# Peptides against a protein of PDB entry 6O8C, part 49

Target 1, 262 residues: chain A of PDB entry 6O8C
Amino acid sequence: VGLRYEKISLPKIHPRYDLDGDASMAKAVTGVVCYACRTASTLLLYQELMRKGVRWLVELVKDDYNETVHKKTEVVITLDFCIRNIEKTVKVYEKLMKVNLEAAELGEISDIHTKLLRLSSSQGTIESSLQDISSRLSPGGLLADTWAHQEGTHPRDRNVEKLQVLLNCITEIYYQFKKDKAERRLAYNEEQIHKFDKQKLYYHATKAMSHFSEECVRKYEAFKDKSEEWMRKMLHLRKQLLSLTNQCFDIEEEVSKYQDYT

## One batch from the design tools (peptide; made by RFdiffusion4, then SolubleMPNN)

Design b1_p12_7_s1 (from b1_p12_7 with P2E V3I Q6E)
Fold by OpenDDE base, seed 3:
Structure b1_p12_7_s1 (fold): chain B 262 residues (1-262), chain A 12 residues (1-12)
Amino acid sequence: as target 1 above (262 residues)
Amino acid sequence: SEILEELEEEAE
């Protein structure tokens, strides 16, 4: 269901010059942006792990598909062989019927032949289903994993690093505001620097939060939604493959009952 | 297969 994260917002910044209030505000801003950095890193890690999982699952399902195709092929060969033998037997019995020797047995063999032909038709339906599955798993198919490479955030985007740079700037200002608070009163020039730094702090914080929301959270949510949809479809496909495999086994079992008549 | 061969021989 994906990672849960808390919605974060910047604290209110008061326009008034207050060394105690500004230090407290700066501390809170540092905390919020720090959380954003950590969250962005976690969201990135999650997506990278999910991409690995997607690739793994694709290979697993392809293996399942190949096994099913192999089983289907085996059953087709066995079924065709059985049908050919039964047809030969029917011809022999038809010749013997000229002497009225095997009427009851001919009826039984003919019924078996009819049943085998029905099984052969069922096998054709299985083949069509397998072809559909193959098309869905193929490049450009409905279950292609190309979305996993396109959606979401990637290490190459350097979102965490960008946020970290902003956090470093914010942290530096916070430490300065902590020192300013300890001084209790600043000279005029230092006060002007403090006010300027407060504006810088707000700018960096706003930039960080905007980047986090637009480039990290939004893209993550899109990736999450796409992954959930894709995973549901893949699970359904696996169930379908299992059903087809079971149908092959059922056909094989039915055919085995008639091998004694050949 | 053996039964089939026997039946074929009888049918000839």
Scores: peptide ipSAE 0.000, ipTM 0.350, DockQ to the pose 0.002
Fold by OpenDDE base, seed 4:
Structure b1_p12_7_s1 (fold): chain B 262 residues (1-262), chain A 12 residues (1-12)
Amino acid sequence: as target 1 above (262 residues)
Amino acid sequence: SEILEELEEEAE
């Protein structure tokens, strides 16, 4: 679940000189850009937290993988041991068969041997699947977390600070416009300064909004989308690992049925 | 943060 933010837009800036209108406009612009700063900060924090979560999940899945490999290895050892014992038994019974002793049990033991060999073959498939998973989790693999370091916004980008600088400039102009409004009428020189400041305010505001949209929001959305995709793949991989683990347990259970014959 | 709060209070 990604962070929800409201779409913001700059108020309409009227070209006409109006002290009351300009003060109101400047106030609104200040509010919008302030919201952008806060939102940018929040989006950045979210991404940083998500990156931590991604790293955590990678380690968790690696642990799950290792546990599955361990279980698989254990089952292989047990299965191989059982197969060897059954093979020894088969050999003994074959020798006894030559002297016409205990022929009835040889068929059952032979069937067990065949079943165990089939189970052993299935272990090869599990091994192949585990190798595939390992490859996907490896550096440069399809499930590598390199995207988390590349996508989105980072503290090093200094986006919040850049926006804050612009906000400071805008806020200063707003406070001046508030004073200008209180004067009700400005001298010619002060009026010209006011007009120039209005242009500056527009410039700063536009720059801030562009930066916010292009460098903060857009990159955040890209990060969010990539994160969701990656997370889905990771969850699927975990399910695969669980399935492989269960298969190992199933094989172990099946082998246990034949241990009495060894 | 204080500026937004002030602006919100004044907008009410």
Scores: peptide ipSAE 0.037, ipTM 0.765, DockQ to the pose 0.027
Fold by OpenDDE base, seed 1:
Structure b1_p12_7_s1 (fold): chain B 262 residues (1-262), chain A 12 residues (1-12)
Amino acid sequence: as target 1 above (262 residues)
Amino acid sequence: SEILEELEEEAE
């Protein structure tokens, strides 16, 4: 899960003036920083896609929750109606017994009443579970998605653009070093410029790699880890909702067996 | 239900 990328590091920069070596070094640095730019862009894209996925999943689970609540409410209404009807039936049979009519079914009806009351108690437990789930999904709850906006890198940070600027500076120096190499020997002034440009190259490269590691890679890894943890919790929650829904269906099925007595 | 109403009437 997540994007994998190769570990990159800057080549060794030797202090010695060497036109061939400096051109080769500059080429290698350009390649490394170019890879950093591309990788940063890919990591950013991944995070943006994941944020969309997170939002989508939150809405999906909220819909599942609402459906479960609706089903639970339906079952409660049906169950309560059945209980009331059974209670009326019990009263009727009790009156019939008082007038010396046989009521052999009274015991059976009373047992049904007891079973229905137990089912009603079970619904109370389901309600408590749903309330817990609601609290977890609510703003500030344990499954809130606020982390997705806070963690990681964002387009507004302009990390890719910052790296690209540094890459452009490095590339320009590399092209100059290619020209310097072709000259085989530089005049004194041009040699001094080459040495200064080499220092600039080092500065830009170090800045680019530091920014890439600290701002792009580190924040991405934190986002990835948080997203994986959150995703596992959300999937578990969804399974819990499904279980509660199934319990409601089971209760409804059981109640349907006794509707003939109403 | 109709059956329940009938039984209730008979029980009075």
Scores: peptide ipSAE 0.000, ipTM 0.347, DockQ to the pose 0.002
Fold by OpenDDE base, seed 5:
Formats: sequence, C-alpha cells, structure tokens
Structure b1_p12_7_s1 (fold): chain B 262 residues (1-262), chain A 12 residues (1-12)
Amino acid sequence: as target 1 above (262 residues)
Amino acid sequence: SEILEELEEEAE
C-alpha cells in the first residue's frame, strides 16, 4: 500500500494585466507549489521507511534460510546414520541366512533399506532447492535489494530543497501582487515590474511543477511498483522455505519409524 | 506549511 496523494495542476495564467486576477492566480499557484513541497517531503520519507523495511525483511528471510539449512543438515545426519546401521544389519542377515534360513527377515530389512535410499535422494532435491534460494538472495541475484538504493528519490537529490527555493520566489511575488492589488492602480513603471514578475512567477511555477512531476512523483511511483513486486516475491520465497522445512520434518518422522531396526 | 494553512483557512 503506497502513500496516496492528490493530483495537482497549476491554475490557468492569463496574459492580460489584471491586478485582482493576478493576485488570485498567484495565491493559487503558491498553494499548489506549497502542496508539492509537502508532498515531495512525505514521499521521500515514505521511501526511506520502505528502504528500512526492505533491509529488515532481507535479514528475516536470511534467518529463515539458515534455520531451514540447519534442519536439513540435522535430518541428513540422522538419515545417514540410519542407512549405515541398516546396511550393517543386512550384511549380518546375509551371513545368517546361509546358516539359519532367515529369508523373511532379510526381505523386510532390504525393503527398509530401499525406502531409506529413496528418502536420501529426496534430500538431494531439497539441497538443490536451498542452493537456488541462496543464489536468488545473493548479491546480483533476482531478489537482491540493490534496487531499493537505486530506485526512487533520495535525500541527496535535494528535491525538497529545490522546490522550497522556487516556492520562496513564488511567495515573494504573491505578496507583492497582494500589495499591488491593494493599490488598485499602479504607475507605469510599477505596472511594467508587475508584468515582468508575472512572467517570473510563471517560469518558477512551471519549473516547480515539472520538477515535482518528473523527479519526485514519477520516481516515487517507480519505486513503489518495484517494491510491491519485490515484496510479493520475498513472501513467496518465505513460503518456499517453510515448505522445505516441512519436508525435512516429514523425512525425519519417517526415519524415526525405522530406528527400532538399527 | 504556514502558507498552506493560511490558504486552507481562507478557502473554508
């Protein structure tokens, strides 16, 4: 779930000289750019928090991975021990069969041996799956978090500060236009200054909105989309790890049934 | 922030 923000647009700027209209327009522009500054700051904060969350989740998944590997290793040791004991038993019974005709017991033990070997083969599949997961989590892997440092906006970009500078310029012009409106009529020279300031206002406002849309909003949306995709993949990976852990428990349980023969 | 608050108050 990403931060919701309202789409903003600049009011229409009329070329005609109108003290009342220009003051009203300047007020509206100031409001819009002020909102852009606040929004840019909020979007930046959100991304920084998300980056922290991403790092946290990576560590959590790594811990899950290590636990799964540990469990797998435990099961492999137990299984190998059981197989060795069964193999020794088979050899003993083969010798005894020559003397005491114990064919039925030998058949049962041989079947157990075959089942254990099948379980051992399944461990190989689990190992390969864990290796794949490790590869995906490794630097340069498909689930690497390098994107979180590259995508979106960063404090070093100084986007909020740049917008604030433009807002300050716009605000100064707005206050002047408010004064001009109060005068009701300007002398020729002051009128020319007003017209010039109106052009400056337009320039600053356009620059602010372009910067906000292209450098703040667009990059934020890209970051948001990438983060959502990555998060889904990470959650799926955790489910895979859980599945592998459960498989290890299942194998351990099955091996325990044959421990009485060892 | 103060300017936006002022503008919002005037719009109400």
Scores: peptide ipSAE 0.038, ipTM 0.766, DockQ to the pose 0.027; fails the geometry check

Design b1_p12_7_s2 (from b1_p12_7, 5 letters changed)
Fold by OpenDDE base, seed 2:
Structure b1_p12_7_s2 (fold): chain B 262 residues (1-262), chain A 12 residues (1-12)
Amino acid sequence: as target 1 above (262 residues)
Amino acid sequence: SEILERLKKEAE
């Protein structure tokens, strides 16, 4: 389903100069942006792990496909062999029938032949289904994993690093505000610096939260949604493969009933 | 195949 994260928002920043309030506000902002950094890292990690999982699953399904194809091929060979043998048997019985010896048996063998031909015909449907599955798994197919590389966030985006830079700036201001608070009163120049730093803090915080929301969370959600859709399709495909495999086994079992006549 | 061979013999 994906990772759960808390919705975060910046605390209200009051324009009024207040050393105690500003220190508290700065602390809260630091906490929020810190959480954003950690969350971004976690979301990135999740996506990277999912990408690995997707690749693994693709290979697994391809293996399943190949096994199914192999089984289908085996059954086709068996069917063809049985059909050829039955056809030879039919010819022999036809010769015997000309001398009025084995008319009843000929009918039975002919029925078997008809059944085998029907089974052989069903292989065409299985083949078509396998081809469809193959096309879906192929590059550019409906189940291609290209989306996993396109959607979401990537290490190359440097989102965590970008957020960390902003966090560092914010943290520095926070520590200064703690010192300012401890002084209880600032000289005029220091007060002006404090006010400017407060503006910087707001700027950095807003930038961080915007980046987090737009570049991390939004993209993650898109990735998550796409992955869920893709996973559903893959699971369905695996079920289809299993069904086809079972059909092959069923045919093989049916053919085995007639092997005594060959 | 065994049955086939038997039948062939009978047809001869």
Scores: peptide ipSAE 0.008, ipTM 0.496, DockQ to the pose 0.002; fails the geometry check
Fold by OpenDDE base, seed 1:
Structure b1_p12_7_s2 (fold): chain B 262 residues (1-262), chain A 12 residues (1-12)
Amino acid sequence: as target 1 above (262 residues)
Amino acid sequence: SEILERLKKEAE
């Protein structure tokens, strides 16, 4: 899970003045920093897409929650209605017992009443579970999505743009070194400029790689880890909701068996 | 409910 990328490092930079070697080194550095720019852009895009996915999933789970609450409420109403009707039936049978009605029928109805009361008691547990889920999904809850806005890299950070600026500077030096190589030998002044530019290239490259590692890769990895953890918890919560929904359906089915007695 | 109504009538 997560975006895969290749670990990159800068090539070795030799301090010795060498037109051929310096051109080759500059080319390699340009390639590495270019890859860093592209990778940073890809990592950013991935995170933005994941944030959209997180928001979508939150809304989906909230909808599931609301549906479960609705179903629970429906079952409670139905169950209470059934209980009241059975209680009325019991009272009628008790009156009829005075005229030699079969005690077996009253016993059966009484047993049904007891079963319904047990089902009713289970509703409290379902309600408590739903309240727990609601609290976890609420703002500030354990499953809040606030982390998605805080963790990782964002377009506003302008990391890709910053890296691109450094890449442009490096690329310019590379092209100059390519020209220098073609000259085979430089005059004293041009040689000094070349040496100075080599130092600049090193500075820009180091800055780029440091920024890439610390501000792009590290933050991405933190985002990835947090997203995986959060996703696992959300999936578990959805399973809990499904379980509660099924319990409601089971109760409803059981109650339906006794509706004929009312 | 129909059964209940019948029982109520018989009990009266």
Scores: peptide ipSAE 0.008, ipTM 0.488, DockQ to the pose 0.002; fails the geometry check
Fold by OpenDDE base, seed 3:
Structure b1_p12_7_s2 (fold): chain B 262 residues (1-262), chain A 12 residues (1-12)
Amino acid sequence: as target 1 above (262 residues)
Amino acid sequence: SEILERLKKEAE
């Protein structure tokens, strides 16, 4: 998961003065740094999109949670109502038994009461699970999305712009080296300028690659790893919510079987 | 509830 990019490295720069070689080298360097700029832009875009996705997913999971809580509450109300009615029925039957009415019906109702109480106990477990989920989703919880704002690169970092400035400098030198190559031979002063420009090109290139690696790629990888971990946990949490919802439906269905005794 | 009401009447 995540964007795949190719590992890039600068070509070998020979110290010897060679107009053809230097032009070729400069072209290669321009290509590499250009790729770095484009890659940095793509990585930034990916992260921004992921941040939006994270926010969206958080809201989705919160909605799921609220629905589950609502369903649980509904079941609790229904179950409590049923229990109260059964308890009243049990009391009535106990009074009737004193006047020689059938004991078999009382036994059945008592069994139903016991089953309902068991269902009620399971609601406590569901409640505890929901509370745990709520704590994890809360601000400062284990599934908080604060990391999405902290990790990775941001537009405000101006990484792409910084790389573009360096690329522009490199490109300018490359075009000059193309002209130098076309001249076949340079005068002494022009040769010295060429040598200095070669040093500048190397400086700009190394600076660009260092910036790309340390400020773009490294931070992106950290963001990617964190996002994958967080996403896995969120998906698992959604499954847990679904399980809890299903448990509520199961309880509701069981309770509905005993409504005839109310 | 209907059953309960009937039973209450019988218990009186």
Scores: peptide ipSAE 0.008, ipTM 0.494, DockQ to the pose 0.002; fails the geometry check
Fold by OpenDDE base, seed 5:
Structure b1_p12_7_s2 (fold): chain B 262 residues (1-262), chain A 12 residues (1-12)
Amino acid sequence: as target 1 above (262 residues)
Amino acid sequence: SEILERLKKEAE
């Protein structure tokens, strides 16, 4: 789960003036920061895709919820209708009992009525569960997707662009160091410039690596962790909805047994 | 409903 990336580190930068060593070091630094840029871009893309996936899943679960609510409503209507009919039947039997002493049949109908009332009481529990699910999916709820917009890295952060700027500066210094190496020996003024550029390279490289680590990698990992947790919760919620749907079907099936008395 | 109608007739 998630994008895999390699841990990168800067090479050692020696303070000693060495044209060959400095060119080699600069080349290595350029490679590392280049990798950081590419990785940052890939991590950003992954997060954007995940955000799309999150939105898609939210809509899917909302559809599941609506279907469950619809089924529940259907069952409630059917059950209420059945209860009303049974109650009418009970009243008729009560009148008949006064005349013909049909006590046995009245008992059976009364038992059915009691069973239906029990089923009706279970509807309250289902309704409560649906309300809970709705609250969790609502804005500000525990399963809201607001985190997806807040956590991680975003295009607006311009992290890739910032790293690219630093990479450009580093690359320029590397090319200069390559030229310096080819000269084998520099004049005093050129040597001083080389030393100064080496300090600049160090500064840019450090800044790039810090930015990559703190603003790209760390935030990505946080996003990944939150996304995994949220995903597990959403899948569990879908299972709950399925369970509620099945309960509705079970109730409907039980009610159908008593349709002969309506 | 059919059962109800039958029962109503019997109760009369």
Scores: peptide ipSAE 0.009, ipTM 0.497, DockQ to the pose 0.002; fails the geometry check

Design b1_p12_7_s3 (from b1_p12_7, 5 letters changed)
Fold by OpenDDE base, seed 4:
Structure b1_p12_7_s3 (fold): chain B 262 residues (1-262), chain A 12 residues (1-12)
Amino acid sequence: as target 1 above (262 residues)
Amino acid sequence: SEILEKLKKEAE
C-alpha cells in the first residue's frame, strides 16, 4: 500500500529576456511547485493515517497475544488436572494388582498418562514461543513501532508550509510577469526588475524542488519501505499466534477424550 | 472422578 505520485521537474529556464516566454515559464513553474505542495500534503496525510493504523495493529496483536496466553493457561490447568486424576487412577490400579485383582485396563490408563505427559511437554514449547513473541513486541523489540515516530515526515516539520511560502513568492512573480507580458514592452528600470524577479523565481523554485525531493519524497519513501517491512513481519507474527492458539485448542480437544477415564 | 470413586470402593 502506497500513494502514487508523478515525478516532477522544473521547466527549463532560459536566461534570455522574453516577456512572453518568461510568463509562460513562470506559469509552468507555479504549476510544478503547486503540485509539489499538494503532493507533500497528501504524503503527510498518508503517513499520519498509517501511523494510526500501526498503533491500531499493535493493539490488535497485543490483544491476540493476551487471548492466546489466556487460552494456553486454561489448557494447562485442565491438562494438569487430568494428569493428576489419571495418576490417582494408576495408583489405585497398582494397589488392586497387589491384591491379585485383574487390572486389564492398567495398560490403557498408563498409555493415556504417557500421552497426557507428552501434551504437557508441548505446552512448554508453546510457552517458549509466546515468550519469544512477547519479546519481539516489547519496547525495543524487533517489532517495536518506534520507527513510525521516527521515519517519514511529520506535521511539526512544517514542510507543506515552507513549500507554500515559496509557492506564494513564485505566484506573485508569475502574476507580475503576466502583467509585464500584457505591457508588451517595459521601460529600462522595469526590465531590470523583471530580470531580477526572474532570478528570484529561479531560486525559489529550485529551493522548493530541493526541499520537496529531499525532505518530503525521500523521507516518505523511507517511511513507506519501513512500513511495508514492519507490516509483513506483524502479519506473520499474527499468523504465528493463531497457530499457537489452534495448538491449544487441539490439545484441549485431545484432553477431552480422556476426561471420561478420570 | 466417578471412576476413581468406584475403584476406591473396590480396592477397600
Scores: peptide ipSAE 0.006, ipTM 0.456, DockQ to the pose 0.002
Fold by OpenDDE base, seed 5:
Structure b1_p12_7_s3 (fold): chain B 262 residues (1-262), chain A 12 residues (1-12)
Amino acid sequence: as target 1 above (262 residues)
Amino acid sequence: SEILEKLKKEAE
């Protein structure tokens, strides 16, 4: 889903000296950059929360994996035991056939043995699938969460602080322009200072907006896209694990039908 | 195992 934010742009800055216009422009710039600071902070918070969520989900999926492996192991033990018992039974029937002509019963037991061996072969496929899932979840695997630490913005980047510094500079100039407007007319020296401050305002504002767009918004969007993709893959993986678990239950149920022959 | 034991007895 992600956070929604409004697109912001700087007002036009006219080169002409105009005390009323410059004060109004400076006020607007201050508002825009202030919004950028708040938005950057919110985007950072969102990403930090998402990183926590990612870590939580990884642990959850690992638990699901371990449960599936446990169930698979249980079924393998049960199946192997059943196969061994059936094999012993086959040997006994082979001896009986020599004495009592028990050909029909031997055929039935042999068929059961064949079915159990087929079930055993399917366990190999389940094992290979579990190994694949394990490799994907392992460090360096396709579903590793290393991207969450690399993508996006981080507190260590100090983006909010950098924007706040620029906002402070802009705000100071705005308050000066408000005073200048109240004077209605400036002396020559004060006029030159005003013009110089206007250039500084432009510089700070441009720097702030560039930093916001390139270092905050763009990186956030990349993080958001990556997180959504990763989340879909993780959910699919959980479904795969559930499918494997169900297969194990199905095998266990089928084996239980032949326990009377053991 | 019970069936196996019965079968062994019959084979004797």
Scores: peptide ipSAE 0.006, ipTM 0.461, DockQ to the pose 0.002; fails the geometry check
Fold by OpenDDE base, seed 1:
Structure b1_p12_7_s3 (fold): chain B 262 residues (1-262), chain A 12 residues (1-12)
Amino acid sequence: as target 1 above (262 residues)
Amino acid sequence: SEILEKLKKEAE
C-alpha cells in the first residue's frame, strides 16, 4: 500500500574550481532535483486520489449503516407484532382453561411467548451496537475523516511549483556551466562569476532537497500511515455491520416459525 | 390472526 520512491541525495560539491567537474556536478544536481519535482507531484496526486477514496468509503459505510438500521427496524416491528398476537392468544387460552379445555396447548404458547421475549432482548443489544457505530461515524467520532484534510500535502501548498522554480534556477546555471566547459578557460571576471554561480547552485539545491524531504516526503508518509490505520478500522466496522444484519435475518427467520400460532 | 379469531369464537 502506498507509493514507493527512491531515496535521493545531492552529489558532493567540491570547492575546487574545475570547469569539467563543475559541469558534471551541475548535471547531476539538476537530475536529482528534477526527480524530486516529479516525485513530489506523484505523491501529491496519490494523496488527492486517496482523499477521494476516503470520502467514497465513508458514504458507502453510511449507506451500509442505514440499511442495517432499516432491517433492524423491520424485524423489531415484526417481532413486536408477533409478541402482541401471542399474548392475546395466551389470554384466550387462559379463559378456556377455566372450562377445562386445551391445557397442553397453553403451555406450548407460553413457551413461544418466552422465546419471543428473548429475541426481543437480543434486538436491544443490536440497537446498542448500532448506536455505538453511529457515534464512531459521526463528526468528531473515532472514524471521522477530518484527518484526510489535515494530514499530508495539498495542491494549495504549491510544493511542486516551489520546487520547479528552484529547478529552473539550477538548470540555468547548469547550461552556463556547459558553456563554460566549452570555453576550456575563462577570463578572470568570468571565472569569478562561475564561482558565484556555483555557490548559488548549492544554495538552490540544498533548499530544494530540504523542502522535498520536510514538506513533501515527511507529510506524505504521515498521511499514508494514518490512511492505512483508518482504512483497517473502516473495513472492520463494515464487517460489524454485516454481522448485525445477519443477526437480524436470523431473528426474522426464527420469528417466522411462530407465525402459524398468530 | 386466523387462529386467534377461531379461539375468540370458542371463548364466547
Scores: peptide ipSAE 0.006, ipTM 0.462, DockQ to the pose 0.002; fails the geometry check
Fold by OpenDDE base, seed 2:
Structure b1_p12_7_s3 (fold): chain B 262 residues (1-262), chain A 12 residues (1-12)
Amino acid sequence: as target 1 above (262 residues)
Amino acid sequence: SEILEKLKKEAE
C-alpha cells in the first residue's frame, strides 16, 4: 500500500524569445513545481502516519507477546502441578498393587504420566520460539523499527519548504512573463532581463525537479519498500504468536482431561 | 487430587 502520484516532468523550454510562448511555458512550469510541492507534502505526511502506525504495531505485538508468555507460564504451572500429582498417584498405586488393586489402573495412570511428560517437553519448544520472537523484537533485532526513523523523508529535511522557495521564485517570474506578454513588445533592456529571467526560471525549475525526484520521491520509495518488507515480517510474527498461544490452550485443554486423576 | 486422597486412605 502506498500513495499514488503522477510522474511529472518539466515542459520543453524553447530557447527562442517568444513572449507568448514564454508566458505559457512559465505557467506550465509553475504548475508542475506546484504539483511537486503538494506531492512532496503528501508523501511526507504519509510517511509520518506510517511511522506512527509502525510504533503502534510494535506495541501491539509486544502486548501480544507478553500475553502469550503469561499464558505459557500459566500452562507450565498447571502442567507441573498435574505431573507431580500423577507421580504421587503412581507411587500410591504401586504400593496398593501389592495388596488388591488391578494392574490395569496403574497402567492407565502411568500412561497419563507419560503423556504429561511429553506435553511438558513441548513447553521447551514453545519457550525457545518465544525467545526467538523476543530476540527479533529486541533492539537491533530483525524486527527493529529503527529503519522507520532513518528511511524516507522527514519534516526536519524541510523538503517542502525548499521546494516552496523555488516555487515562489518561479511564480514571480511567471507573473513577470504575464506582464511582458501584455506589453506585446519589450525594449532591448527589458528583453535582456526577460531572457535572463527565463534562464533563472529554468535553473529553479530544474533544481526543484531534481530535489523532488532525488530527495522526496526516491527516499519515499525506499521507505515504502522497507515498510512493506517489515510489515510482512511483523504479520508473520503475529501469526507465530497466535500459533504459540493456541498451542498453550491445546495443552491446557489436554491437561484438564487428566485433572480427575489427580 | 480427590482420587489421590482416596487412594492414600485405602493404602493405609
Scores: peptide ipSAE 0.006, ipTM 0.466, DockQ to the pose 0.002; fails the geometry check

